Peptides against a protein of PDB entry 6FRK. Designs and how they scored, part 180

Target 1, 411 residues: chain A of PDB entry 6FRK
Amino acid sequence: NEEVLNAMLKEVCTALLEADVNIKLVKQLRENVKSAIDLEEMASGLNKRKMIQHAVFKELVKLVDPGVKAWTPTKGKQNVIMFVGLQGSGKTTTCSKLAYYYQRKGWKTCLICADTFRAGAFDQLKQNATKARIPFYGSYTEMDPVIIASEGVEKFKNENFEIIIVDTSGRHKQEDSLFEEMLQVANAIQPDNIVYVMDASIGQACEAQAKAFKDKVDVASVIVTKLDGHAKGGGALSAVAATKSPIIFIGTGEHIDDFEPFKTQPFISKLLGMGDIEGLIDKVNELKLDDNEALIEKLKHGQFTLRDMYEQFQNIMKMGPFSQILGMIPGFGTDFMSKGNEQESMARLKKLMTIMDSMNDQELDSTDGAKVFSKQPGRIQRVARGSGVSTRDVQELLTQYTKFAQMVKKM

## One batch from the design tools (peptide; made by RFdiffusion4, then SolubleMPNN)

Design b2_p20_6_s3 (from b2_p20_6, 8 letters changed)
Fold by OpenDDE base, seed 2:
Structure b2_p20_6_s3 (fold): chain B 411 residues (1-411), chain A 20 residues (1-20)
Amino acid sequence: as target 1 above (411 residues)
Amino acid sequence: EELEELLKKLKDILDELSEL
């Protein structure tokens, strides 16, 4: 029994290391899981694999919890949020995403560009802010980030802004001059929250980077970027451990809407390849799929039409990048989410929808659509000609529909 | 459980669509 446990723990440790979880944390987790597993309960014929997975899940949840309550902005107050992080971490993009998130929630939000080091930083922020209709401040002539940050914060405080986000300069490397500049800015503006932005794709470097920032600046919150399915997110655990600060948001892509509040359980589920069922449900609910009740009722009655399939493809297309949806479904391998496959998968879905756009209501609304086409093969030729595809492409669509409709009838 | 089954079926469809 102990040999089997040690073998299973070795597999889990390997998977966590492959997910960019820090080797020290993986070792500590192994010891904690081994101590939490009752070997007597494992003898009783309980599914040893499920027990180990549950113990691992619980210990990972504890690693994401720093035991510190996340800072939250106070409504009707002026909340100054300072962003810190390396260049290329997605810091500037994340400032815009956070500003847009709060603006959509009805907060009076603004952006300050205190990055004087990077040429065009202010133009980039101004462009993003203007597209999102977010008020912004910065200078083309002032070179001191402390002056810009102080003037911008004072301006927006006087204008009764509730969320004042300050984007600071990033460097390519950890430099003492960067940390000194950040400390001077922090001392001048007295931020209510300091947010460290980390790129999840840097893997094992997350611990050392996060620690270097925390040792110099009072980081109180973490935002993890580039969780668009390519990054396994294990570096986020290292950042929490090093900063002792909660993850408050995650960036899941390049779009301004590719930003969500951090949820511990969905994140750990995704890290373990269990999928994000809650995040999928939340995204489905945010899409106001009130029509999902009607679909669920149809599915419960074993009814599924080509129109119902078309509506599902429209819903999938509305949910955003196909990769994000796939990465929420349990057991889609990380390799399935290559950028090349996403554009190709969306193009395939669009092609299928274009075929269905050439169908008539009788074909779309038939509970046996495949049989309508099989009885009158001339319909396949009409649809193929109307959509500019081969008769084979239409037959492949009908074959897929038939498989789906058979699965629905077995529900 | 019904939602997990639905998601699993959706997965199987998306897998099949990826092979097309």
Scores: peptide ipSAE 0.006, ipTM 0.334, DockQ to the pose 0.098
Fold by OpenDDE base, seed 4:
Structure b2_p20_6_s3 (fold): chain B 411 residues (1-411), chain A 20 residues (1-20)
Amino acid sequence: as target 1 above (411 residues)
Amino acid sequence: EELEELLKKLKDILDELSEL
């Protein structure tokens, strides 16, 4: 029994090391799992594999818990959030994602670019902020990040912004001058939260990097980026251990919506290759399952309208990249949609929705929408003109709807 | 076809989630 346990723990330890979990944490986990497993319960014929998996899962959950409550912004207050991290960590993109997240939640959110080191940092932030309709501040002429950060924070405080996100300079290496600059910015703006942004793809370097930031700046939160790549996220455990700070969000791609609140259990399930069923459940719950229950009831009755299809396209677009949803389902590997096909698929969905926005309620709410259009071909021409598409594009949409509605009727 | 597969997968997911 002990040899079998040691063999299974060796496999788990290997898998965790291959998932970029720090070797010290893996050793500690192995010891904790060994101490948590009752060998007598293992003798009683319980599924030894499930028990070991549960013990491993429980100990990984503890490794993601720093024992510190995550900072949360206070509604109706001015919350200053400073971002710190290396160049290429996805920090600037993550600032925009977090700003967009809070804006979508009804927070008065803004962005400040205090990155004076990187050429085009302000242009990139401005481009991202403008696309998301997020107010922004920065300078093309001021080179002192302390001045930019201070002026921007003061401006947005005076304008009663609730979420004030400050992007700072990132360097390629840990340089004392970068940490001094970050400390000067932090002292000037007195942030309510300092967020360390870490790239998950740096693997075993996560601990040392996260520690170097925490030792110089009072990091209170972690955001892990590039979890859509080959990085299994084990570096996130290293960041939590080194910073003693909770992971608050994860970046799951390049799109502004490729950003999710961190959930411990789903993350650990994904790390273990168990899938992210709970994160999928919660993501679907955030889409208002109540509206989906009404749809499921209609689908059970073989009813499916163009409006129901439109609502499903809205749900898909709210869920974000389909690769994320598929990557949450056990057995759907990350390879199923190349990033290029996903943006094209989302653009196709948005085009289809734009066609449906030119339909009337009679067309949208018909249980046989295709027959409404087939009986009056002038409707196709009207919708095509209204949406700026070809009559062929409308016919293709109606063909897809018809196939789907037929599939629903057979269910 | 990709969209039909996508919608089918979404439905299957929603159905599985409604049963949980």
Scores: peptide ipSAE 0.006, ipTM 0.275, DockQ to the pose 0.024
Fold by OpenDDE base, seed 1:
Structure b2_p20_6_s3 (fold): chain B 411 residues (1-411), chain A 20 residues (1-20)
Amino acid sequence: as target 1 above (411 residues)
Amino acid sequence: EELEELLKKLKDILDELSEL
């Protein structure tokens, strides 16, 4: 039993190290899990795998909890949020994502570009802000980031903005001059929150990078970027451990909507391949799919049509990158999040929808669509010709629909 | 609970679509 436990813990530790979890955290987790698992309770025929998984989950949840409540903006006040981080961390993009998030929640939000070091920083911010209809400030001529930040903050305070986001200069390296500039800006604008933006793709460097920022500036919040399906979320754990600051948001792609509030439980569930049911619920609710109530009602009645399946495929396509949705579903491994699998999955859905576009209303709205086609095989040939596919492809779709309709009838 | 059950079914649907 101890050998089996040690083997399972070794596999878990390997998977966590492969997920870019810092080696010190993995060692601590291993010790904590080993101490939390009573080997005597494992003798009672309890599912050892589930117990280990639960113990690992519980210890990972503790590792992402800094024991500090995240700062939240106050409604009807001017909240100054300063962004800090390396160049290439996704900081500037994340400023726009956060501004857009608060704007969509009905906050009067603005952006300030205090990055004077990078050529085209203001143009990039202006482009992103204009696309999102977010008010912005910056200069093409002023080279002092303190002046730009101060003037921009004063302007937007006078205009009664509630969320004032300040983007600062990034560097490719940890340079003392970068931290001095950040401190000068912070002292001038007196931010209510300092957000460190970290790229998850830097892997094992996350701890050292996050610590270097925390040791120089009063980081109160962390945002982790590039948590695309290939990015191993383990760097997030390292950032929390190093900064002792909560992760407040994660960036999950290149789109302005590829940004979500950080939730510990869903994130750890996803990291363990358990899926993110809550994040999927939140995304479904954010889409305001009024059609979900109608679908839920139909599903409660054991009714599922080819049209209902088509509408679900449309909804899945509207939810964004199909890989992100699949990666929120428990049992879809991280490998399903590959850009290749996303394009292939989207192409498959689009092919199925194209087949259904060649169906008539009688075929689409039938509660027994497969039986409509089985009674009149000429319908399969019509749909196949209309959609430019084989009769086999139509039969495969109908077989799949039949499986779903049978699952719905068992509800 | 009903939404979780729907999501679980959408999952099973997507699981089956992934096996195609």
Scores: peptide ipSAE 0.000, ipTM 0.257, DockQ to the pose 0.078; fails the geometry check
Fold by OpenDDE base, seed 3:
Structure b2_p20_6_s3 (fold): chain B 411 residues (1-411), chain A 20 residues (1-20)
Amino acid sequence: as target 1 above (411 residues)
Amino acid sequence: EELEELLKKLKDILDELSEL
């Protein structure tokens, strides 16, 4: 039992390290998971894998929870939000995304460009703000970010703005001059919240960067950017641990709408390559997929029939919007099924099911369904006539089933 | 290609459902 536990924990630790989780956090998690797993409960026939996954999930949730309540803006007040972060972190884009998020929620929102270091910073912010119809402030002539930030904050306070977002300069390196400038801006404008913007793709560098910012300025919130379907989220855990500050939002793409409130459980599930396990478990429980144990056992034995494929297509159609299911699957971003592609995908599944409705039990229940059809080509013509499709459509379905069954055999 | 991608998606769903 302990050897199996140690093997599974080694795989989880490897996956977390591959996801750019800090080696110290992974070691601590391994120790905490080992101490939390009752080996006596594992002896009672409970699924050891599920128990380990649950223990790992619970410890990762604790790593994302700094024990501090996230700052939230107060309605009808002036809320000054200062952004800090390195150049290329997506800070300027994230300022525009956050401004647009609050504007769409009915907040009177504005943007200030206090980045005097980067050529074209104000033009970029102005372009983004104009496209989103967000009021903005900045200067082409003033070189002191403290003056620009102070004047912009004063202007928008006097105009009764509720959300005042200040974008600061970002440098390529942690330089003392950047931190001094950020501290001078923070002291001048007295922000209600300081947001550290971090790029998820920088991996193991996240901890050292996040710590350097927190040691110089009172970072109270984190936003993680570039969390597309391929981004390694492990740096986010390092940022929370270093800043002791909650993640409030994530950036999932380049569009101004590719921005969402942070949710701990979906994030940890994605980080583990487990998808939205909680949302999948809830949906699976709602669907009363009690027959999943029989399917799981067949899949473990590399057995997959045309009937098993049909039942899975029925389950997918019952789970509701295919885009929401796919968004719960690891490696599938929210954009992978536009609403148009969802209807087309559902129509395609329905067409495949209609072809299978014309199959007999011997064809559906065969562990080698494609071979049943290849041995007796007259079956393809029967199914094609019964479903009102071409013999080619039936051959394509059988080719698909064969690829799927081969993939199941490799699991 | 779109169909292989759909089947890959369905496999990944099945894999996840098999892990639940």
Scores: peptide ipSAE 0.007, ipTM 0.259, DockQ to the pose 0.059

Design b2_p20_6_s4 (from b2_p20_6, 12 letters changed)
Fold by OpenDDE base, seed 4:
Structure b2_p20_6_s4 (fold): chain B 411 residues (1-411), chain A 20 residues (1-20)
Amino acid sequence: as target 1 above (411 residues)
Amino acid sequence: DKLIEILKQLKNILLELSKL
């Protein structure tokens, strides 16, 4: 039994190391799992694999919990959020994503570019902020990040902004001058939260990097970026361990919507390759399941309309980026959608919805929509003209609908 | 189970649509 346990733990440890979990944490987890497993209970014929998986899962959940409650902004107050992190961590993009997240939640949000080190940092932030309709501050002439941060924070406090995000300078490596600058900015603006942005793709370097930031500045929150790449997110555990700070959000792509609140259970499930069934259920629940129950009942009866397909496309669009949904389904890792294919897929989905917006109720509510169009080809031409697409595009939509309706009839 | 199946089907549709 101990040999079997040690063999299974070796496989788990290998998988965790391949997931960029720090070797010290993997060793500690191995010992914690060994101490938590009752070998006598494993002898009693319980599914040894499930017990070990559960013990591993439980210990990973503890490693993601720093024992510190995440800072949350207070509604109706000015909340200053300072971002810190290396250049290339995705810090600037993450500032815009966080601002956009809070703006969509009905917070009065703004961005300050205190990155004077990177050429075009302010232009990049301005472009991102303008696209998202987020108010921004920065300078083309001021080179002191303390002045820019102070002036920007004061301005937006006076304008009663609720979320004031300060993007600071990054460096290519850990430099004392960077930490001194960060400390000076932090002292000047007195942020309510300091967010460390970490690139998950740096793997085993996550611990040392996160520690270096925490030892110099009062990091209170972590955001992990580039979880859409080959990084399995094990570095996030190292960041939590080193900073003693919770992960608050994750970046899952390049789009401004490729950003979500951190959820422990889903993250650990994904890290173990189990998929994020719970987060998928939660996202579906957030979409009002009552409409999905009615759909599920229709699907059980083999009924599926173009309207039902339209509603499902709306639901998918509300779920956010398709890569996130895919990453929640077990056995579909990040490799299935290249970043370019996702925006294209969402644009295609919107195009299909625009085609359906040109359909009438008889066409949308028919249980055999394809047959309605096949019987009267003039409908295809009408819809094509109404939606500004080719008759071929409408035929392709109807072909996809037919394939899906046939799958539903086989359920 | 049914939700996962629906989502797998939606995924397959979206994947087919992404190939068009």
Scores: peptide ipSAE 0.022, ipTM 0.484, DockQ to the pose 0.106
Fold by OpenDDE base, seed 1:
Structure b2_p20_6_s4 (fold): chain B 411 residues (1-411), chain A 20 residues (1-20)
Amino acid sequence: as target 1 above (411 residues)
Amino acid sequence: DKLIEILKQLKNILLELSKL
């Protein structure tokens, strides 16, 4: 039993290391799991795998909980949020994502660019802010980030803004000059929250980076970026351990909407390949897919049309990056679609939709669409010509539809 | 429950489409 436990823990530890979980945290987790598992209960014929998975899950949940309540903005007050992080961490993009998040929640939100070091920083912030219709402040002529931050904060306080986000200069390396500038800005504006932005793709370097920021500036919150496709999220655990600060949000892609509140349970579930059913439900509810009831009712009757399939493809395309949706469904690992495979999969869906756009209502609304085409082969040729595809491509679509319609009839 | 079933089905379609 101990040998089996040690073998299973070795596999879990390997998978966590491959997920960019810091080696010290993996060692601690292994010891905590060993202490939490009663070997006598394992002898009683309980599913050993399920017990180990539950113990691992419980210990990972503890590792992402710093025991500190996350700061939250106060409604009707002026909340100053300062962003800190290295260049390339996604800090500037994350400022815009957070501003847009609060704006969509009905907060009076603004952005300040206090990055004087990077050429075009203000233009980038202005572009992002303008696209999202977020008020912004910055200078093309002022070189002191303290002056820009102070003037911008004062301006937006006087205009009764509730969320005032300050983006600061980043550097490629941890430099004392960066930390001095950050401290001068923080002292001048007196932020209610300091957010450290960390790139998850740096893997095992997350701990050292996060610690260096926490040792120099009073980081109270963490945002983890680049949790798209290949970023296995284990660096997030390292950030919490090093900063002793909660993760408040995660960035999951390049779009302004690829930003979500951090939830411990769904995140650990996703990290373990268990899926994120809660986040999937939330995403489906945010899409206001009122048509889900009508679809559920059709599916209950064993009815599934080519139009129903088209509507589902539209819904998938609206849900955003396809890799993220698949990664939320239990039994798909986070790595199931590379960014290349995602674009290809979206192009395939769009091709199938283009084929269906060349179908008529009789073909789309038939409960036996495949038989409509099989009875009149001239329909396949018409659709193929209309969509600019081969007759084989149309037959492949109809074959996929038939397989799915047969699955629905068995439900 | 039913939404999860629909999503599992969509997953299966998309898995099949990814293999094509």
Scores: peptide ipSAE 0.023, ipTM 0.479, DockQ to the pose 0.121; fails the geometry check
Fold by OpenDDE base, seed 3:
Structure b2_p20_6_s4 (fold): chain B 411 residues (1-411), chain A 20 residues (1-20)
Amino acid sequence: as target 1 above (411 residues)
Amino acid sequence: DKLIEILKQLKNILLELSKL
């Protein structure tokens, strides 16, 4: 039994190391899991694999919990949020994502560019802020980040902004000059929260980087970026351990909407390759449960219409990036849709919806929609003309619908 | 289980549609 336990723990430890979990944390987790497993319960015929997975899951949940409550902004107050992190961490993009997140939640949000070191930093922030309709401040002439940050914070405080996000300079390395600049900015603006932005793709370097930031500035929150790539997010555990600060959000792509509140259980489930069934359920629930129950009930009866397919395409488009949804399904790796294939897939979904927008209710609501079109080929030509597509494109849609409806009938 | 199966099927269709 102990040999079987040690073999399974070795596989889990290997998978965690391949997920960029720090070697020290993996060793500590192994000892904690061994101490938490009752060998007598394992002898009683309980599913040894499930027991080990549960013990590992429980210890990983403890590693992402710093025992400190996450800072949250206060409604109707001025909340100054300072961002810190290395160049290329996604810090500037994450400032815009966080501002957009709070703006969509009905907060009066603004952005300050205090990055004077990077050429075009202000233009990049201005471009992102303008696209999102977020007010911004910065300078093309002022070189002191303390002056820009102070003036911008004062301006937006006077204008009664609730969320004031300050983007600071990044560097390629941990440099004392960067940390001195960050400390001077922090002392001048007195932020309510300091957010460390970490790139998940840096793997084993996460601990040392996160520690270097925490040792110089009072990091109170962590945001992990680039969790859409090959980065399994194990570096996030190292950042929490080093900063003793909670992860508050994750960045899951390049789009401004590729940003979500951090949830411990879904994250650990994804890290273990179990998928994010809970976050999938939550995203499905955010799309209104009632429409999904009605669909599940129709699918249970083997009924599937072109309208039901249209509603599912709308739901997929509302769920956000399809790569994220697919990455939440167990057994589908993140690589299943290259970033280029996602925009193309969304454009194709939108094309298919445009074809269906040219269909009538009799065509959309028929339980045998393909047969309606096959009996009256003039319908295909009408829909093709109405949607500006070829008759072939309509036939391809009907072929795909038929394949789907046949799969639903087998369910 | 059924939701995952539906999503797998939707995925397969979207992938087939993405190859057309």
Scores: peptide ipSAE 0.022, ipTM 0.483, DockQ to the pose 0.156
Fold by OpenDDE base, seed 5:
Structure b2_p20_6_s4 (fold): chain B 411 residues (1-411), chain A 20 residues (1-20)
Amino acid sequence: as target 1 above (411 residues)
Amino acid sequence: DKLIEILKQLKNILLELSKL
């Protein structure tokens, strides 16, 4: 029994190391799990695998809990949120995602670019902010980030903004002058929250990087980015351990909506490859997919129209990046869709929907939509002209629809 | 169960779309 336990713990430890969990944390986890397992209860015929999984899950939940309540903004107050992190961590993108998140929740939100070091930082922030219709501040001429941050915070306080997000210069590990600049900015603006943005893909370096920021500035929150790729998120545990600060949000892709509140249970379940059944249920309940009983009945009867396909594309687009949803299904790891394929897939879905927007009800509601177009080729030309696409693009859509309709008939 | 089945179906749909 002890040999079997040690073998199973070795497999779990290997999987956690492959998930970028810090070697020290994995070692501590192994010791804690071994101490938490009663070998006598394991002898009683309980599923040893489930018991070990539960013990591992429980100890991972403790590792992601810093024992500190996450900071939350106060309604009707000016809440200043300063962002800190390495260059390439996704910090600037994450500022825009957080601003957009709060704006969608009905907060008066703004962005300040206090990154004077990186050429085009302000243009990037301005572009992101403008796309999201978020008010922004920055300078093309002022070189002191303290001045820009102070002026921007004062401006937006006077305009009664509730969420004031300050993006700072991304730092390299060895730039003491740039850590002093972050401290000067923090001292000048007196932020209500300092958010460390960490890239999950940096693996075993997460602990040392997170600690270097915490040792210089009072990091109170962590945001983990790039959880849409090969990064299984084990670095997040290292960030919590080093900063003693809660993860408040995760970035799950390149889109502005690829941003969600951190949930411990789903995250650990995903890290263990168990999937996120709860987040999947929540995400599906948010979609009000109860109205899809009619679709489920149609699918059971092998009926699938171009309209039914259009409605499914709308639902997929409402769900956000499909890799996130797939990553919530047990046995579908994050590797199932490469990052490049997802944005391209979403752009493709939008193009297909634009083609279908040029179809008429007879074409959309036909149980044999492809045959309707095959019988009257002039319909393809009309739809192509209406949607601004080639006749080939319409034929490709109809070919795709036919494959789906055949798949549905085989279900 | 039904939800996971719908999502598996949507997955198969998207996987087929991504291969096209």
Scores: peptide ipSAE 0.020, ipTM 0.463, DockQ to the pose 0.153

